Peptides against a protein of PDB entry 5HDT. Designs and how they scored, part 156

Target 1, 163 residues: chain A of PDB entry 5HDT
Amino acid sequence: MVVKTFMDMDQDSEEEKELYLNLALHLASDFFLKHPDKDVRLLVACCLADIFRIYAPEAPYTSPDKLKDIFMFITRQLKGLEDTKSPQFNRYFYLLENIAWVKSYNICFELEDSNEIFTQLYRTLFSVINNGHNQKVHMHMVDLMSSIICEGDTVSQELLDTV
Target 2, 163 residues: chain A of PDB entry 5HDT as posed
Amino acid sequence: MVVKTFMDMDQDSEEEKELYLNLALHLASDFFLKHPDKDVRLLVACCLADIFRIYAPEAPHTSPDKLKDIFMFITRQLKGLEDTKSPQFNRYFYLLENIAWVKSYNICFELEDSNEIFTQLYRTLFSVINNGHNQKVHMHMVDLMSSIICEGDTVSQELLDTV

## One batch from the design tools (peptide; made by RFdiffusion4, then SolubleMPNN)

Design b2_p28_8_s1 (from b2_p28_8, 14 letters changed)
Fold by OpenDDE base, seed 1:
Structure b2_p28_8_s1 (fold): chain B 163 residues (1-163), chain A 28 residues (1-28)
Amino acid sequence: as target 1 above (163 residues)
Amino acid sequence: SAEELRKEALEFLEERKEEEEERREKLR
């Protein structure tokens, strides 16, 4: 029974991957990544995070340039974590929680510009962290940064200086 | 159109996000 259940779960996972592939590709278009509305960009970032969650540890995107654009985009959205009183803070929290749990940024280690991506991420996180954040937010930020440090084979001097 | 497909994709993924958020909340 356990084995059968596991097989069913795996099948469901593969079906989900197939279902979301086209959606994932469309969502990563410049139309959404460069959308003028801040709230739309946040929603897009959350959806992208969900895509990475579904496909983890793989990604539906094969282009290194596209992956870089996506993670730089997500990083920019994390700036919204600074205002804990924002009506959309819960969605920013969701974004942080998701990418920290999934370790989404670890996909970037395969990219040539990984150090640039991580540097921007660290700078962003350190710039937004404040006393208004609760323990959970701090924990997720630390988890995200620690995962990258521990998994990374090489870290740029700039990143080390940021930490 | 490509734009319509992108909008539909966003809406679909938003629903999935909400479902996941609700699931996580129930498990807390």
Scores: peptide ipSAE 0.036, ipTM 0.587, DockQ to the pose 0.023
Fold by OpenDDE base, seed 4:
Structure b2_p28_8_s1 (fold): chain B 163 residues (1-163), chain A 28 residues (1-28)
Amino acid sequence: as target 1 above (163 residues)
Amino acid sequence: SAEELRKEALEFLEERKEEEEERREKLR
């Protein structure tokens, strides 16, 4: 059987979700999250974003600690959005677009450390946002931040200070 | 295209997964 890429998977295909569960779990391992190659980490982040898209509104990751690690990892990758002239900018854009559209971070509301995750996300986004970004990038950043604020029951003072 | 790039990325990661599994098996 030809291995179908995550991008080609349908959200409603339970059979496909089961088939690629092991791959999804492996991509969240320390091997990939702490990979020494920056380009590999970016690709991992994009794939993780695709996984969240496919498994939404759930995730194959059941460990709260693992979910925290993943989203903190994704957040760190978003720092690459700062340089709009980077050869990898398109991949960073895809990452941003995906997580904003899917609202991937919404799953973090169930985590005890959700405020920490959201705070780091906001800090990162505000640190990288600049005039070189086009309207689409700005839109996705705003959508991502607004969704979290609007859907969150409680936000930390630290998070509010960043907004 | 972005789609092609993502496809290549996933294939790359799948290959790396296999390599890691093989490495662990050899160390066992």
Scores: peptide ipSAE 0.038, ipTM 0.586, DockQ to the pose 0.017
Fold by OpenDDE base, seed 3:
Structure b2_p28_8_s1 (fold): chain B 163 residues (1-163), chain A 28 residues (1-28)
Amino acid sequence: as target 1 above (163 residues)
Amino acid sequence: SAEELRKEALEFLEERKEEEEERREKLR
């Protein structure tokens, strides 16, 4: 089976977006989000990041609860950035780079629980950031956090306390 | 490369998806 990656799809191609809609929805299922294998969860997170890239600024997920679950899921995966010597670090880097570049979390501003999502993101990033990370990792982390702070119209005190 | 990893990841996930679908079909 030859599978075309989400990376190969044009962000501006509406036709291609439609072709992978079902896959996008399936990847957000409990089967994947609650998969017991952490490597599988990481791969899922990377695919979800690509989905957000392709569908930006929108997403194929219409349920606010599902979107929250997805971003909380992605946030949990970012904990893997802590170990820079892990064989999976490159995949964690890809995840970080993608969501930072796309500004994937910006869609969360439309969610009622946006502050919760952002707070968890910041807590996670600050918990994993260390001197072992190279300049690129630091840059992406800063870009991600700065984008949310700068573009957010409302920031909870909890988030401010985290920063 | 990151691209290669993504390709591998997607292929892996598709395989897992197919396996799950097959499992469900067998249980019907």
Scores: peptide ipSAE 0.061, ipTM 0.602, DockQ to the pose 0.017
Fold by OpenDDE base, seed 2:
Structure b2_p28_8_s1 (fold): chain B 163 residues (1-163), chain A 28 residues (1-28)
Amino acid sequence: as target 1 above (163 residues)
Amino acid sequence: SAEELRKEALEFLEERKEEEEERREKLR
């Protein structure tokens, strides 16, 4: 399996999704999620976001623990949005844009620890938001947060306090 | 563009995957 094949995958092709399931699982392994290189982790996050885009509205990961780990991992990467002058900022922007557009975090509603994930996401976003961000960044952040609030049946008080 | 970044990321990770596989093969 070639990682690059995800770019050629048809989002509506169930057959292709099955063929590349092992590759998707491999990208979510500890080898990548716990990679010591910060730039590698950012790229991993972007690829994971792409995987969620391809498999949406489903997820190729069946383990609730793995899904939690992935979204907590992605959330940690979003911290990099705070430095708009970083050479990697465009990749962080890509990550934000993707997950906001796809509404990737909506999969987390099926998880027992959804409130923890959403709370951490909101805290992270509010911690990195600054006046240096352009309108598009702000829009994606708002879209991401609004989607979760609007589609969620219940929101914890802690999450509401964060908003 | 987003597409270019995606391409770069996937290619980069493929390289890392191959390196891992090579290391595993050497341990056999």
Scores: peptide ipSAE 0.035, ipTM 0.577, DockQ to the pose 0.018

Design b2_p28_8_s2 (from b2_p28_8, 17 letters changed)
Fold by OpenDDE base, seed 1:
Structure b2_p28_8_s2 (fold): chain B 163 residues (1-163), chain A 28 residues (1-28)
Amino acid sequence: as target 1 above (163 residues)
Amino acid sequence: SAEELREEMLKYLKEIEEERKKKLEKLR
């Protein structure tokens, strides 16, 4: 499975970057981002997260609009963290853990609409958090949001005030 | 409660922001 393959890939491998560049581009297509199946979208999000891990701190996407679409898409998938009893929760957890560890959203600072992306991320995480989440989930959420605060400038205060 | 968790997280993030501001001020 594609997800398992990406999980085993090492970051900063030039050979892997070149080999899977086309796959990365296809995964960001409307066919996958707008797929009607929720489980497929989650799988796509996990693959995209792995791609960002491999290409970090850069991204294989040259279009700012495409990057925005991808991160907004990933953010929407994080809504699935709310149901801790879901059969797919472990995959949602993986998605959260990956993007938090890699600090994937930090690429968004190069985008003109970064504030919109971060606002949606924060609102989503604060919306889904509940008592069913363990400490690891909380830690990853905090780590993800903290990384954005630390790298950001004065916009961080405004962001926190809107949550 | 979920509300309490959100408040705690928000408080923590605000503390991080304040620490960031202090660090920047110290560099000036």
Scores: peptide ipSAE 0.448, ipTM 0.869, DockQ to the pose 0.050
Fold by OpenDDE base, seed 5:
Structure b2_p28_8_s2 (fold): chain B 163 residues (1-163), chain A 28 residues (1-28)
Amino acid sequence: as target 1 above (163 residues)
Amino acid sequence: SAEELREEMLKYLKEIEEERKKKLEKLR
């Protein structure tokens, strides 16, 4: 299972990367990305985040459209961070922590629609951030957003206006 | 239910991983 505690493991070996390849491809299918169950989608997002962690700084996905779909999907899942009392909050936290630490979204810089992805990410984070979140959540959100700004060569005006 | 769907997905994912693992082991 690819869903493991992020803090308890390093990036996987090449052998493990091969092991997860088919899983990664299946997880990126419309069946999972458009799954009707919210909890399933969250679990899928966590798995995808782990895939990006394992393959970082690369990804097993060769299609720019697929990458866009994945990151837009992950971004949508982050909306679940709003409810800190949710039974699934720990998994949302895991998702946030993972993508922030790995800087998974940096793969998107090579995508034509990178600005759209980043803008949607920022909008989502700003929509869910609140005083009920602990310091760690805030830190991860800031780290995630600042990393994109600092490493991006070109940032759209729309993204700048969001910040 | 959400739990049933999750279990089904997890079972599916585990099956995929096991298949990949078996294939990898056979190549050694």
Scores: peptide ipSAE 0.060, ipTM 0.563, DockQ to the pose 0.018
Fold by OpenDDE base, seed 4:
Structure b2_p28_8_s2 (fold): chain B 163 residues (1-163), chain A 28 residues (1-28)
Amino acid sequence: as target 1 above (163 residues)
Amino acid sequence: SAEELREEMLKYLKEIEEERKKKLEKLR
């Protein structure tokens, strides 16, 4: 088996989806989500974003609790967008671009705690947004938030207060 | 680099998966 980066996988390749299914499950383990190295956590988040891209509109994760943990984890990583001069900013940008384009968070609508996830996402994005961000970053942030608002059946008061 | 780390992580995941498969085969 040839190890291929997730970003190089074809979304329409069913064979590749099957091949990396178990790898995707391992990536979502507590070992990776709670890894002590910040750079590793960022990389894990990027890989998870790629997984969601590949398996869209579905996810290989069947546990609602696991999905919640993953998206809360990804949301926490987005805090790194605050420092535009960070050596890892390009990776944070990749994460943002990917989840915005794929609309990865739309999977969360099926979760009971979707409003909590979306609220934390909005709070995080508004906390890190600054004038140092270029138009592309702003665009992705807006696209991500707008998609959730437009496609959601109900929006909590807490989420509305955040917007 | 982040790319190198990513590659190492993928290799690690592959190894874990292979070990899992081997364990399952032994249980059959």
Scores: peptide ipSAE 0.039, ipTM 0.522, DockQ to the pose 0.016
Fold by OpenDDE base, seed 3:
Structure b2_p28_8_s2 (fold): chain B 163 residues (1-163), chain A 28 residues (1-28)
Amino acid sequence: as target 1 above (163 residues)
Amino acid sequence: SAEELREEMLKYLKEIEEERKKKLEKLR
């Protein structure tokens, strides 16, 4: 059986489908992605991660540029994993866990700038990973990175240099 | 607040996911 995404399924109504799509698109707007409040950006990232989870393996975003912006945005949020004592660490953990489990970044393989996205992801993860992180955090980080390497057909030299 | 917004969003997303699961189960 072919697993269909939520958007590809027969919805109860076209209005509901439109509502879900509009909500997803709204969260990906510059208003949220460039929000001045760091906590808001983190929450937005978590919501976006959940959207990817729901719509997996496809994304409700059709624009490659928008997808790139989203994943670059999410990648930037992962920098918050560095401070394990932060009050927001649990939310950063949630973000990491979700992305790793869903393999959300796999959508990026279809993007022309996939190597750039993955490179930034790896650089970010390696910059924040430290001995203060518990085993679960390390596991998710490794799982996320290894999945991309194993599933990718081609890896740029730049990406390899980050490993 | 940001937290309130997230809670509302998550609630909404959960509802969507449950609906999705139900539909998929019917197809199996």
Scores: peptide ipSAE 0.071, ipTM 0.563, DockQ to the pose 0.027

Design b2_p28_8_s3 (from b2_p28_8, 13 letters changed)
Fold by OpenDDE base, seed 5:
Structure b2_p28_8_s3 (fold): chain B 163 residues (1-163), chain A 28 residues (1-28)
Amino acid sequence: as target 1 above (163 residues)
Amino acid sequence: SAEELKEEMKKYLEEIKEEREERMKLLK
């Protein structure tokens, strides 16, 4: 229900930003990021992605450590893309499509541990990509990875060697 | 295929890496 609501939101609406600010902060708590139910974690990831879309290019989170935790969390959820026959695949697809289109990970360039975040993202995407994925999934994965490389002047040679 | 996509992506990344290395050399 929450995910469906966010999908219809206008990212330029200040009213929506104010309305969901408290929710955004709460969703980033350890309670949700470390929730034992994988379906709940996926929903949380989708909501966080929608929040980033709404607040783009800024983030409602000020703590670098919290931002790192969030993106590492989202990256872990992307592992669910591997099983294309999963009942939750469409939601994983939504997550991928959202973060790729919005370029949500670009905010990580301001983080000290950006290379770690990007490295984990690349490793995850390369690990889950398979022939069961259609062209749209492939394009989103490529767009997500290539955009980070192209737009990130701070991307280290070490990161490039890891990919 | 996924394997083909991986290969192309790796080639792309290597090209970017090489371009950056060349640019760095020019700045010395």
Scores: peptide ipSAE 0.175, ipTM 0.713, DockQ to the pose 0.036
Fold by OpenDDE base, seed 4:
Structure b2_p28_8_s3 (fold): chain B 163 residues (1-163), chain A 28 residues (1-28)
Amino acid sequence: as target 1 above (163 residues)
Amino acid sequence: SAEELKEEMKKYLEEIKEEREERMKLLK
């Protein structure tokens, strides 16, 4: 796919935003989100993350339901972080690093079901963390979760207890 | 261990949340 190309893209490029808008919409289709090949799904997630990076802090999608589907999809892909010896681990790491750096999940605060999304994210991250992960992985996980807590006005104790 | 790290992370997140809440109280 076009993952390599997206990695070289600059954030906040209006020309790139327009150029890849149609691709972004296509990648968010059920065809790709429900693709049977896990490697394809990972690549799709990386591409979507790069698109979010380009459009940050705004989302290129207008449908709240679609945004929810996308972030739930990305969250499911993060399960791949568990196996540090996987040939695809570097891409999983890239996905984590990207969404943590960009604070991509912060877009979800605009969604009615934000608590559900954040809860699933926290559960996933705590589920996959293990002794094989280095300090960088830990840092990105902490940064991702702490950013949500710091910037969210309605992050409840219940959310923290769900982890 | 991973379990110890999880606990540390949970405590850290709780501290951040508490600090945020304290700041919010000061702004009221």
Scores: peptide ipSAE 0.184, ipTM 0.714, DockQ to the pose 0.048
Fold by OpenDDE base, seed 2:
Structure b2_p28_8_s3 (fold): chain B 163 residues (1-163), chain A 28 residues (1-28)
Amino acid sequence: as target 1 above (163 residues)
Amino acid sequence: SAEELKEEMKKYLEEIKEEREERMKLLK
């Protein structure tokens, strides 16, 4: 499974970065981002998160528009965190844990539409938080949101007013 | 709890907003 393969990759392996660059580009295509199957989209999101983990702190993508599409896509998948009893919850948890640990969204500060991305992220997380989540989930959500806010000099007042 | 987490985050964001406003006032 592609997800398991990426999970086992070392972040500092230049050989692995080069080997899977083409795969990373394909996963960011409209074919995968707009795939009709919800489970496939989740899997794609996990793979993309792993790719960002491998390439951190740099992005393997050069197009700002593509980066925006990817993070908007990942944000949409995080809606699945709402149902803690879902058979796919563990994968949603993995997605959250990964992007929180790596601080993947920090790449978005270089984008012109960063405020839109962060706004959607915050709205999504606040909408899915519920009492079914354990402390680990809560911790990751806080870490993810606070890491972005800590760079307040680059965060608009509009974004801060949305939460 | 979920509600406690939401409130905590809202308070944190509010503190950041207030600090930014204060800094802006001092720069004028």
Scores: peptide ipSAE 0.175, ipTM 0.703, DockQ to the pose 0.035
Fold by OpenDDE base, seed 1:
Structure b2_p28_8_s3 (fold): chain B 163 residues (1-163), chain A 28 residues (1-28)
Amino acid sequence: as target 1 above (163 residues)
Amino acid sequence: SAEELKEEMKKYLEEIKEEREERMKLLK
């Protein structure tokens, strides 16, 4: 994982990391990931992103299947970026900004299904971008995509076709 | 426009990919 130097300065203490461990486990449960309320799911995604920020560059989860579920879940939430006039847009923006800044998806390189995750991410980002987005949103999207391409040893043809 | 930005982003990503591939060749 590539973590920006300035992010290291804001790294939380080990004591705080331990406190968030139980919370992280609960938030990743099916109860929250499959919650029927979209606003709750968005909040869960933001919290998960915050947890990844705290634990970066380490993963708070050890199960590859759970990590995949989480990032596929976060990717689905990013669809909410499409409506810039939504009352919840600021939270969607926060989610995007966070995962782009932390490079949270870089953890996925350790997963067997990383290409699937990245492909879905790219498809989602290109599908939601519109004229209502400002330059900051565009920058975060570009940063998120470019970081994955730069760090990855290989880029699948499927991913290239998505771009 | 959003469409123009998408195209620009695609070109940018392709350039990054090419640069990465060149670096990888040098490391082998």
Scores: peptide ipSAE 0.181, ipTM 0.708, DockQ to the pose 0.056

Design b2_p28_8_s4 (from b2_p28_8, 14 letters changed)
Fold by OpenDDE base, seed 1:
Structure b2_p28_8_s4 (fold): chain B 163 residues (1-163), chain A 28 residues (1-28)
Amino acid sequence: as target 1 above (163 residues)
Amino acid sequence: SAEELRKEMLEYLEKRKEEEEEKLKKLR
């Protein structure tokens, strides 16, 4: 069984959790997850990551299918880390830093499709890593991937082959 | 800062949420 780790983090108050609940639910809608604007999708991803930070180690989403959609969506946005010179890089960095620090993907261990999600995450990260990234970016990527490996009870062969 | 960025995102997305909800109401 996956052992949920409680990290020493600056967690938001219960009042903030209540404040963001309605927005959190709407952010998971197809309207936002399938928004045609790339910059909007990035903002949605960052906001979703922030929601996970606020609610950590829990999440306001109870549907396994919805959670899968969200994390697959976030994973797709991480492709934007490839271009370090992009004006939007700071927001991509924020996304990476947040999900790595919070260990947001650890929620996925409760999903039957967790291996698929993690495989896509690893493939995405390895595809965007380049020499233009500073040490902090590399560190966050490694932290994110290693945390998943260490906490996981089982890892698919496909994921192992990717690493 | 991270806080400023978060605020910007939340405000933007809240606005878009409201716009979408209003659109749906008009169609009903």
Scores: peptide ipSAE 0.059, ipTM 0.613, DockQ to the pose 0.016
Fold by OpenDDE base, seed 4:
Structure b2_p28_8_s4 (fold): chain B 163 residues (1-163), chain A 28 residues (1-28)
Amino acid sequence: as target 1 above (163 residues)
Amino acid sequence: SAEELRKEMLEYLEKRKEEEEEKLKKLR
């Protein structure tokens, strides 16, 4: 299975929102978020990213705790970006590209624990960024972090220390 | 298309889910 890049994907219609609703619910389950297979988790993260793209600026998830779990999960998957030689790097790139373009994390501003989510995201991105990454990867990382800083009303001291 | 890709992903995930559930049943 080849993951198509976000830029090559067509914008989803209202009919597609209904189509992906079942997928959204399945992917958000603890079974998949805590799946022992790292390849499955990466695939889940990519699918979740597309779900957020389709439903933006909203999400099919009503539970704040579930949303937090999802974004913490996605953040953990981004650790895979550190190895540019990984056979799964293209999927990690897709994940980064998607969430950066869609600004998926912006929905987290409505969550009580938004600062925790953003802090973990920044820590992860700065942890994995290296000279092996091409300009596109760097651009997406910067775009993602900059958007959150610029749009956030309150930024924790911990987040500021990370930036 | 996005639809085709997500359908494929869902099918893959469902398959893996079934496999894991079967493993759990065998352990019980």
Scores: peptide ipSAE 0.035, ipTM 0.563, DockQ to the pose 0.015; fails the geometry check
Fold by OpenDDE base, seed 5:
Structure b2_p28_8_s4 (fold): chain B 163 residues (1-163), chain A 28 residues (1-28)
Amino acid sequence: as target 1 above (163 residues)
Amino acid sequence: SAEELRKEMLEYLEKRKEEEEEKLKKLR
């Protein structure tokens, strides 16, 4: 399976980075980002998260607009965390855990629209967080949000108002 | 179905992976 394949890849392997460069670009295409099936989109998000893990702290995507689209896309997928009883919850958990551990969103600090991305992320997380989530889910959410606040030079008032 | 679409996607990605591996082998 593609997700497991990426997960098993060595993060420091330059050969693997080169091997999956074109695949990474294909994953970021409109074909996948705008796929009509939500389960497919979730799988795409997980694959993208793995790509960010492998290429961290950089990304194979050079276009700021494309990066924005990707992170806005990933943010939208996190809405699925709301239903803890969903058969797909484990994949949503994987997505959350990965992007939190890798601090994938930190690459957005280089984007002009970083505040918009972070604001949407925070709004999404607070909209889906509930008492049904276990401590690990809460921990990952906190880690993801706190890393952005701590590592950012400035936090916009809009972001602060969202939190 | 959603399952069929996921399967198709995985097959597509695996195919692309294989193609990239073949390209890399030619460069060695």
Scores: peptide ipSAE 0.106, ipTM 0.600, DockQ to the pose 0.018
Fold by OpenDDE base, seed 3:
Structure b2_p28_8_s4 (fold): chain B 163 residues (1-163), chain A 28 residues (1-28)
Amino acid sequence: as target 1 above (163 residues)
Amino acid sequence: SAEELRKEMLEYLEKRKEEEEEKLKKLR
């Protein structure tokens, strides 16, 4: 299965959002977030990112703990961007492109543990950034980090030290 | 379409879920 790029997907209507609610809840289950297969976890992350795109600026998840788990999960998947020659790199690119374009992590500003989430995101991105990445990848990484730093009211010292 | 993609993703994930659950049952 080939994941389509963010730019190839159309905007969903309000009626369509209701159709995806069950999917959203299902994908956020511990079964998938803790799935032992790396490729499955990547696919789950891509689907979750797409769910956030559809529901933006809101989310179908009401539990702050669940939202934290989801974004920490997505952050962990971004580690896969390190290997630009991986057969799954295009899916990792899709994930990055989507969350950067939609600014999905902005939902985290309402969470008590937002600083922890952003800190882990920055650490992950800086750990995977390398000269093998093309301009688009670099652009999305910069856009994602810049958006969070500019829109955040408070940034932890740990995050500042990472940047 | 986005809907078709999501459907395919769900079907794939459901299939993997079933496979993993079956494996877990065999281990019990």
Scores: peptide ipSAE 0.041, ipTM 0.585, DockQ to the pose 0.015

